# Peptides against a protein of PDB entry 5HOI, part 168

Target 1, 351 residues: chain A of PDB entry 5HOI
Amino acid sequence: FRYMPFSPAGTPFGFTDRRYLTMNEVGYVSTVKNSEQYSITVSFFDVGRFREYHFEDLFGYDLCFLNEKGTLFGQSKTGQIQYRPHDSIHSNWTKIIPLQAGERITSVAATPVRVIVGTSLGYFRSFNQFGVPFAVEKTSPIVALTAQNYRVFSVHYSQFHGLSYSLSELGTSSKRYYKRECPLPMSLPNINSDMKKDANLDYYNFNPMGIKSLFFSSYGDPCIFGSDNTLLLLSKWRSPEESKWLPILDSNMEIWKMSGGKETTDIHVWPLALAYDTLNCILVKGKHIWPEFPLPLPSEMEIRMPVFVKSKLLEENKAILNKKNEIGADTEAEEGEEDKEIQIPVSMAAE

## One batch from the design tools (peptide; made by RFdiffusion4, then SolubleMPNN)

Design b1_p19_1_s4 (from b1_p19_1, 7 letters changed)
Fold by OpenDDE base, seed 5:
Structure b1_p19_1_s4 (fold): chain B 351 residues (1-351), chain A 19 residues (1-19)
Amino acid sequence: as target 1 above (351 residues)
Amino acid sequence: SKIEETRKKIKELAEEEFK
């Protein structure tokens, strides 16, 4: 197993010279390899609020986190991090994170008030927005980070225990845990089943955890989107005894439903954020499960718990069609081969 | 609505044969 640098919704290079370092509801960060250097572009979905900017990257940043105030970059091997405010009023800053032999920065996160660095040895480093350090904590190996305001959602990996998560708040004087290294009920990528497609091998080598993204919802709930294309939300996290992961969207099921029940094996959801009751995402068509260039406009999917089984819906629709054909035998009406959209029952939102 | 736009886009993508 190798710890890889993780950024929310980051894409591999594949066979190209360009990739997305990160993307979310604010925008997307791309990098292009130009010989020995990289050119980084920070782009925004709200072009009226923020101006796109670019810079030459001499370090080869492989970690990124975008927020409403700035972009954090990191280099997993060298330990270099850079914070770039979107507003030119605030200065850029650069820092080197001390790394031990073989240690890597595995994830970085930034809010308007905090910068967080996680490593393959489980060093959790916290800073203010100006790069002033608060603390260093030793945890289980960190594989992913996200943050909102003072809250941090961290994903950890142990060879013995698999995936765990922590939810913490970074005050001025102390770190508070709401959850500390609790089991994360996310499925890991299945190497044997998924690797039959070369595109899945490239993605697995880039992201062996299969975590496409993690974020906080607009309500401040931790969300994770794994290789199974299921959005998990941590509910009731303020009450440790009541806290549970909710599968709030099976994106493959929703694509299938929204297509009218057509084959959709080449249509993929790439998660950006959860805003209220909608997943903001990129729809991807093709062999690769990640968006290529140019980035398509974001799409919205309503969150729905996966109550229906695809096979049962297909059987029920076949049974309805067969009954209609048995009753309709007497009227030779040339109803043309209109693509009979499978009427999928509107799942009642379980309250 | 944005959800209806998503549905339209998924239908369009489902009709496109990937070459």
Scores: peptide ipSAE 0.507, ipTM 0.909, DockQ to the pose 0.637
Fold by OpenDDE base, seed 3:
Structure b1_p19_1_s4 (fold): chain B 351 residues (1-351), chain A 19 residues (1-19)
Amino acid sequence: as target 1 above (351 residues)
Amino acid sequence: SKIEETRKKIKELAEEEFK
């Protein structure tokens, strides 16, 4: 196993000279390889609120986190981090994170008040928005980070225990844990089943954990979107004994449902954020499960617990169609190739 | 609604044959 740099909704280069370093509800950060240099562009979905900007990257930043106030960049091997406020009134800052031999920065996160760095050796480093250090903690190896305000959602990996997660709050004087290295019930990518397509192997080499993104919902609940294309939400995390992961969206099932029951193996959801009851996402068409260039406009999907079984719905709809055809046998209705949309029952949103 | 726009977009993408 190799620790790879992770950024929320980051994409691989694939066979191209360009990729997304990160994307979320605020915008998207792209990098283009120009010989030995990179050109980074920070773009926004709300063009009225923020101005797009670009700069030359001489360091080869492979980690990124975008928030409403700035962008954090990191270089996984050198330990360099840079914070760039979106507003030119505030100064950029750069820092070197001390790394041991073979240690990598695996993830970075930034809020308007905190900067977090996680490493392959499980060093958790916290800073303020100006790069002033608060603390260093040793945890299990960190593979992913996200943060909202003072809260941090961290994903850890152990070869013996698999995936775990922590939920913490970074006060001024102390770190509070709501959850500390608890088991994460997310499936890892299955090399034997999923790697039959070269595009899946390229993505696996980029992101061996299959975590497409992780974020906090608008309500401040930790969310994770894995290789199984299921959105998991951590419910009741304030009550340690009642806390549970909810599969609030099977995106493959929802694509199938929204298509009218067509086989849609080449349509993919790329997660951005969860706002209220809607997943903000990018719909991707093609062999690659990640968005290409130019970036499509974001789409919204309603969250719904996966209660329906595709096979049963197909059987039930086939039985309904057969009954309609038995009743309608006396009318010479031309067999037009009408794409018979499968009437999928409105899923009861489980409260 | 944005959800209806998403449904429309998924239908359009489902009609596109992957070349």
Scores: peptide ipSAE 0.506, ipTM 0.908, DockQ to the pose 0.659
Fold by OpenDDE base, seed 2:
Structure b1_p19_1_s4 (fold): chain B 351 residues (1-351), chain A 19 residues (1-19)
Amino acid sequence: as target 1 above (351 residues)
Amino acid sequence: SKIEETRKKIKELAEEEFK
């Protein structure tokens, strides 16, 4: 297993000279290879609120986190991090995170009040927004981080225990755990089944955990979107005994429903954020499960717990078609093409 | 609604043959 740098909704280069370092509800950060250098662009969805900016990256930043106040960059191998406020009022700052031999920064997160760095050896480093350190904690190896305000959602990986998660609050004086290295019921990418398409292998090499993104909802609930394209939400996390992961959206099922039951194996959801009851996402068409350039406009998808099984709906529709054919035996069997739009029950049509 | 726009976009994408 190899620890790779993770950023929320980051994309691989693939066969291109450019990729997204990160994207969320605020915007998207792209990097372009220019010989031995990189050009980074920070773009925003709300162009009225923020101005796009760019800079030359001589370090090869491979980690990024975007928030409403600034962008955190990191270099996984060198340990360099840079915070760039979006405004011109606050100064950029750069810091080197001390790394041991073979240690990598695996994820970074930033809020308007905190900066967090996680490593492949499980060093959890916390800073304020000015890069002043609070603490260093040793945890299980960190593979992903996100943060909202003072809260941090961390994903950990152990070869012995698989995936775990922590939910913590970074106060001024202390770290509080709501959850500490609890089992994360997320499916890992299956190398044998999913790797039939070269594009899946390229993505697996970029992101071995298959975590497309993780974020906090608008309500402050931890969310994770895995390789199975299911959005998991941690409900009732304030009550240790009642806390559970809810599969609040099967995006493959939802695409299939919204298509009228057509084959949609080349349509992919790329998650950005969860706002109230809607997943903000990029719809991607093609072989690659990630957005290419230019970035398509964001789409909204309503969250729905998967109550319906696709196979059962297909069987029910076949049974209805067979009954219609038994009654209609006398009129010529026109070879009506297989593309009959599946009648999805009206209760599944979002208004 | 934005959800209806998403549905329209998914229908359009589902009709596009992957060339």
Scores: peptide ipSAE 0.504, ipTM 0.907, DockQ to the pose 0.642
Fold by OpenDDE base, seed 1:
Structure b1_p19_1_s4 (fold): chain B 351 residues (1-351), chain A 19 residues (1-19)
Amino acid sequence: as target 1 above (351 residues)
Amino acid sequence: SKIEETRKKIKELAEEEFK
């Protein structure tokens, strides 16, 4: 197993010279390979609030986290991190994270008040927004991080135990755990079924955990979007005994519903954020499950727990069509091959 | 609504055959 650098909603290069380092509700960070260097652009969805900026990257940053105040960059192999405020009022800062032999930075996160670095050896490093260190903790190997304010959602991987998660608060004096290395009930990518398509192999090599993104909801609940295209939300995390993962959206099912039940195997959801009851996402058409260039405008999907089985709906719709055809046998209506939009029950249609 | 715009966009994308 190889630990790969993870950034929320980051995309691979594929066969191109460009990729997204990260994207979320604030914006998107792209990098273009220019011979031995990279050109990084930080773009925003709210063009009235923030000005797009670019810079030359001589280090080859492969980790990124964007927030409303700045962008954190990291280089997984060298341990270099850089924080760039969006506003010119605050200076950029750079720091080297000490790495052991073979250690990699696997994920970085930044809030307006905290910077977090996770490594393949399970070093959890916390800093303030100015790069002043608070603590170093040894955990299970970290594969992904996100943070909101003082809260950190971390995903860990063990060869023996699979995926686990932690939810912690980085106060001024100490780290508090709400959850500490609890089992994460997320499906890992299935190497045998999914790798039949070269595009899936490229993505697996980039992100072997299949974590497309992870974020906090607008309510401060940890969310994760895996390779199964299901959005999981950690509910009731303040009550350790009542805490549970809720599958709040099957995005493949939702795309299928919103299409009127058409085959949508080439339409993909790329997750950005969860705002209230809506998933902010990029709709991707194509062989690749990730957005290409230019980035499409964000779309919103309503969250809905998957209560219904697609196969049963298809059987019910076939049974309804067969009954209509048995009753309608006498009228020679040359109703053409109307694209028979599957009547999804109104209770199942996104309002 | 933005959800209706998403539905419209998904319908449009579902009608686009990969040429």
Scores: peptide ipSAE 0.503, ipTM 0.907, DockQ to the pose 0.653; fails the geometry check

Design b1_p19_2_s2 (from b1_p19_2, 12 letters changed)
Fold by OpenDDE base, seed 4:
Structure b1_p19_2_s2 (fold): chain B 351 residues (1-351), chain A 19 residues (1-19)
Amino acid sequence: as target 1 above (351 residues)
Amino acid sequence: SKESLKEEFKKIQEEYKKK
């Protein structure tokens, strides 16, 4: 396993000169290779509230986090971070994070009040929005970070223990844990099954954990979207004993439903955020599971717990078809190859 | 609302407990 730089909903370059460094509900950050330099563009979905801006990146930022107040950039190898406020009222600042030999920044997060840096050695560094340090903590190796206000959701990886998560609050004087390195019940990418397509191998090399994104919901619940395309939400995290991960959306199931029960291999959900009861996402059409250029408009997908097993629905539909064929055996055999759209029962829209 | 999502999750949990 190699620790790779992770940013929420970041995309690989693939065979292109460009990628998304990050994207969420606020917008998307793209980078374009220009010889040894990069041109970074920070774009927004609300063009009335925010103005797109660009700059030349001489450092090769491979980490990014976008929020409503600014963009945090990081360079995984050098330890350089830069915060760029969207508003010209606040100055940009740059800092070098001290890294040990072989240490990498693996993830960065920023809120209007906090900056967080996580490393492959498990150094958790916290700053205010002006880059003033609060603390350094040693944790298990950090592979992903997100933050909302004062709260931080961190994903950790140990070769021996697999994936864990922490949920913490970064006060002014102290860090409070709601969850500390608890097991994360997320499936890792299956190299043998999933890597049959070159496109999946490229993505795996970019993101070995298969974490497409992680964010806080509008209600402030930690969310993670893995390689299985299931949105997990951490419920009841304020009650340590009652806290559980809820699979609140199987996006493969929703795509399957939207496709009339056809197996689609060319439509993919790319998660942005969870707002209320809807997953804000990009519906990606094509060979790659990640959005290319230009970025499609965001779509909303209603959250639905995967109560239905696809196999049962297929069996029930077969049973309905067999009953229709048994009843229809008394009327003339028009052998029309009608593309038997699986009638998804309308009742699935009412639960 | 935060309450509606809690109620939906509660209903879903109650349905899951009845099966």
Scores: peptide ipSAE 0.000, ipTM 0.333, DockQ to the pose 0.026
Fold by OpenDDE base, seed 3:
Structure b1_p19_2_s2 (fold): chain B 351 residues (1-351), chain A 19 residues (1-19)
Amino acid sequence: as target 1 above (351 residues)
Amino acid sequence: SKESLKEEFKKIQEEYKKK
């Protein structure tokens, strides 16, 4: 197993010279290969509130986190991090994180008040927004980080225990845990079934955990979107005994519904954020499961608990069609079974 | 229902503002 640098909703280069380092509800950060250098652009969805900016990257930043106040960059191998405020009032700062032999920065996160660095050896480093260190803690190996205000959602991986998560609050004097290395009920990418397409293998090599993104909801609940395209939300995390992961959206089921019950292999949900009861996402059309260039406009997808079984709906609709045919409704042609629009019951479209 | 989930989330937020 190899620890790879993770950034929320980051995309691979694939066969291109460009990729997204990260994207969320605030905007998107792109990097373009220019010979031995990179050009980074920080773009925003709210063009009235923020101004796009770019800079030359001589270090090859492979980690990124975007928030409403600035962008954190990191280089996984060298340990270099840079914070760039979006305003011109605050100065950029750079720091080198000390790494052991073979250690990598695996994820970085930034809020207006905290900077967090996680490593492949489980070093959790916390800083203020000016790069002043607070603490170093050793945890299980960190594979992903996100943060909101003082809260940090971390995903850990052990070869023996699989995926775990922590939820913590970074005060000035101490780290409080709400959850500490608890089992994460997320499926890992299945190499045998899912890797049949070269594009899936490229994505797996970029992100072997299959975590497309993780974020806090607008309500401050930890969310994770895995390779199964299911949005998991951590409910009741303030009550340790009552806390549970809720599958609040099966995006494959929602795409299937939106397609009139047709199997679509060319539409993919790329998660950005959860705002109230809507997943802010990019609807990706094409061979790749990730957005290419230019970035499509964000879409909103309503969250829905997956109550329905697709196979049962197909059987029920086949039974309705067979009954209509027995009643002598006109011989509309035997269009192939794959092209029949499935009447999705209005209850399933409204719930 | 969408409303029941919103109300449950709203209750969770209100309980947190009281602590």
Scores: peptide ipSAE 0.000, ipTM 0.318, DockQ to the pose 0.018
Fold by OpenDDE base, seed 5:
Structure b1_p19_2_s2 (fold): chain B 351 residues (1-351), chain A 19 residues (1-19)
Amino acid sequence: as target 1 above (351 residues)
Amino acid sequence: SKESLKEEFKKIQEEYKKK
């Protein structure tokens, strides 16, 4: 197994010279390979609040985290990190994270008050927004990080235990755990089923965990979006005994509903953020499950518990159609079978 | 149960709509 650098909603290069390093509700960071150099662009959805900027990257940053105050970059192999405020008030800073032989930075996160670096050896490094270190902790190998304010959601991987997660708060004097290396009930990518499509192999090689993104909701609940295209939310995390992962959206089901019950294999949800009761996402059309260039406009998808099974809805709709055809057998309307949009009952579109 | 998940989701959504 090889630990790969992870950034929230980051995309592979594929066969192109460009990729997204990260994207979320604030914006998107792209990198373009120009010979031996990279050009990085930090773009924003709120063009009235933020100005797009670019810079030349001589280091080949492969890690990124975007927040409302700045962008954190990292180089997984060299251990270099750079924080770039969006404003000109604060200076950029660069730091080298000491890495052991074979150690990689696997994920980085930044808030307006904290910078977090996670490694393949499970070193959890915390800094303030100015790159002043607080602590180094040894955990299980870190594969993904996100942070909001002082809170950090970390995903860990063990070959023996699979995925686990931690939820911690990085105070000034101490780290508090709400959850510490608890089992994460997320499905890993199924190599045998998904790899039959060449596009999925490239994505798996880029992101072996299949974590498309992880973020905190607007309410500060940890969210994760895996390869199964299900949004998981950690409910009641303040109560250790009551805390559970809720599948709050099956995006494949929602795309299936939006298509009138047609099997669409060319539309994919790419998660950005959870704002209130809506998933902010990119609707990707095409062969790749990730957004290409140019980036489509974000879409909103209302969160809904996957209460219904697609197969059962298809059986019920076939049974309704068959009953209509048995009753309607006297009227010769040979209107072709092909374009019968499956009317999803409005009650199922509201549940 | 499926219903208990729906009720808890509805409570989450209601907590989400009240903030």
Scores: peptide ipSAE 0.019, ipTM 0.426, DockQ to the pose 0.023; fails the geometry check
Fold by OpenDDE base, seed 1:
Structure b1_p19_2_s2 (fold): chain B 351 residues (1-351), chain A 19 residues (1-19)
Amino acid sequence: as target 1 above (351 residues)
Amino acid sequence: SKESLKEEFKKIQEEYKKK
């Protein structure tokens, strides 16, 4: 296993000179390779609230986190981080994170009040928005971070224990844990089944954990979107004994429903954020599971518990078709089999 | 809405059939 730099909804270069470093509900950060340099652009969905800006990157930033107040950049190998406020009134700052031999920054997160750096050796470093350090803690190896206000959702990986997560609050004086290195019930990418397509191998090499994104919901609940295209939400995390992961959306099932029950291999959900009851996402069309350039407009997908088994719905629809064919033998309506929309029962659409 | 997503999906499919 190799610790790779992770950023929320970041994309690989693939065969191109450009990729998204990160994207969320605020916007998207792109980088273009220009010989030995990179040109970074910070773009926003709300063009009335924010102005797009760009800069030359001489360091090759491979980590990024975007929020409503600024963008955090990081270089996984050198330990360099840079915070750029969106408002020109506030100064940019740069810092070097001390790394041990073979240690890498694996993820960075920023809120308007905190900057967090996680490493492959499990160093969790916290700063204020001005880059003043609070603490250094050693945890299990960090593979992903997100943060909202003072809260941090961290994903950890151990070769012995697999994936775990922590949920913490970074107060002024101390770190509080709501969850500390608890098992994360997320499926890892299956190399043997999923890697049949070269495009999936490229994505696996970029992101071995298959975590497409992680974020906090608008209600402040930790969310994670894995390689299985299921959105998991951590419910009741304030009550340690009652806390559970809820599969609140199977995006493959929703795409299947939207297609009228046709198997589509060329449409993919790319998660941005969860706002109330809607997943903000990019609907990606094509061979790659990640968005290319230009970025499509965000779509909103309503969250739905995956209560229905696709196989049962197909069997029920076959049984309905067979009953219709037994009753209606005399009408030669050659309406081709391909365009029969699977009627999803209305009762199944209301849960 | 569920209808808006179905329309977006139909547009995405129609743009596929045109390539």
Scores: peptide ipSAE 0.015, ipTM 0.399, DockQ to the pose 0.373

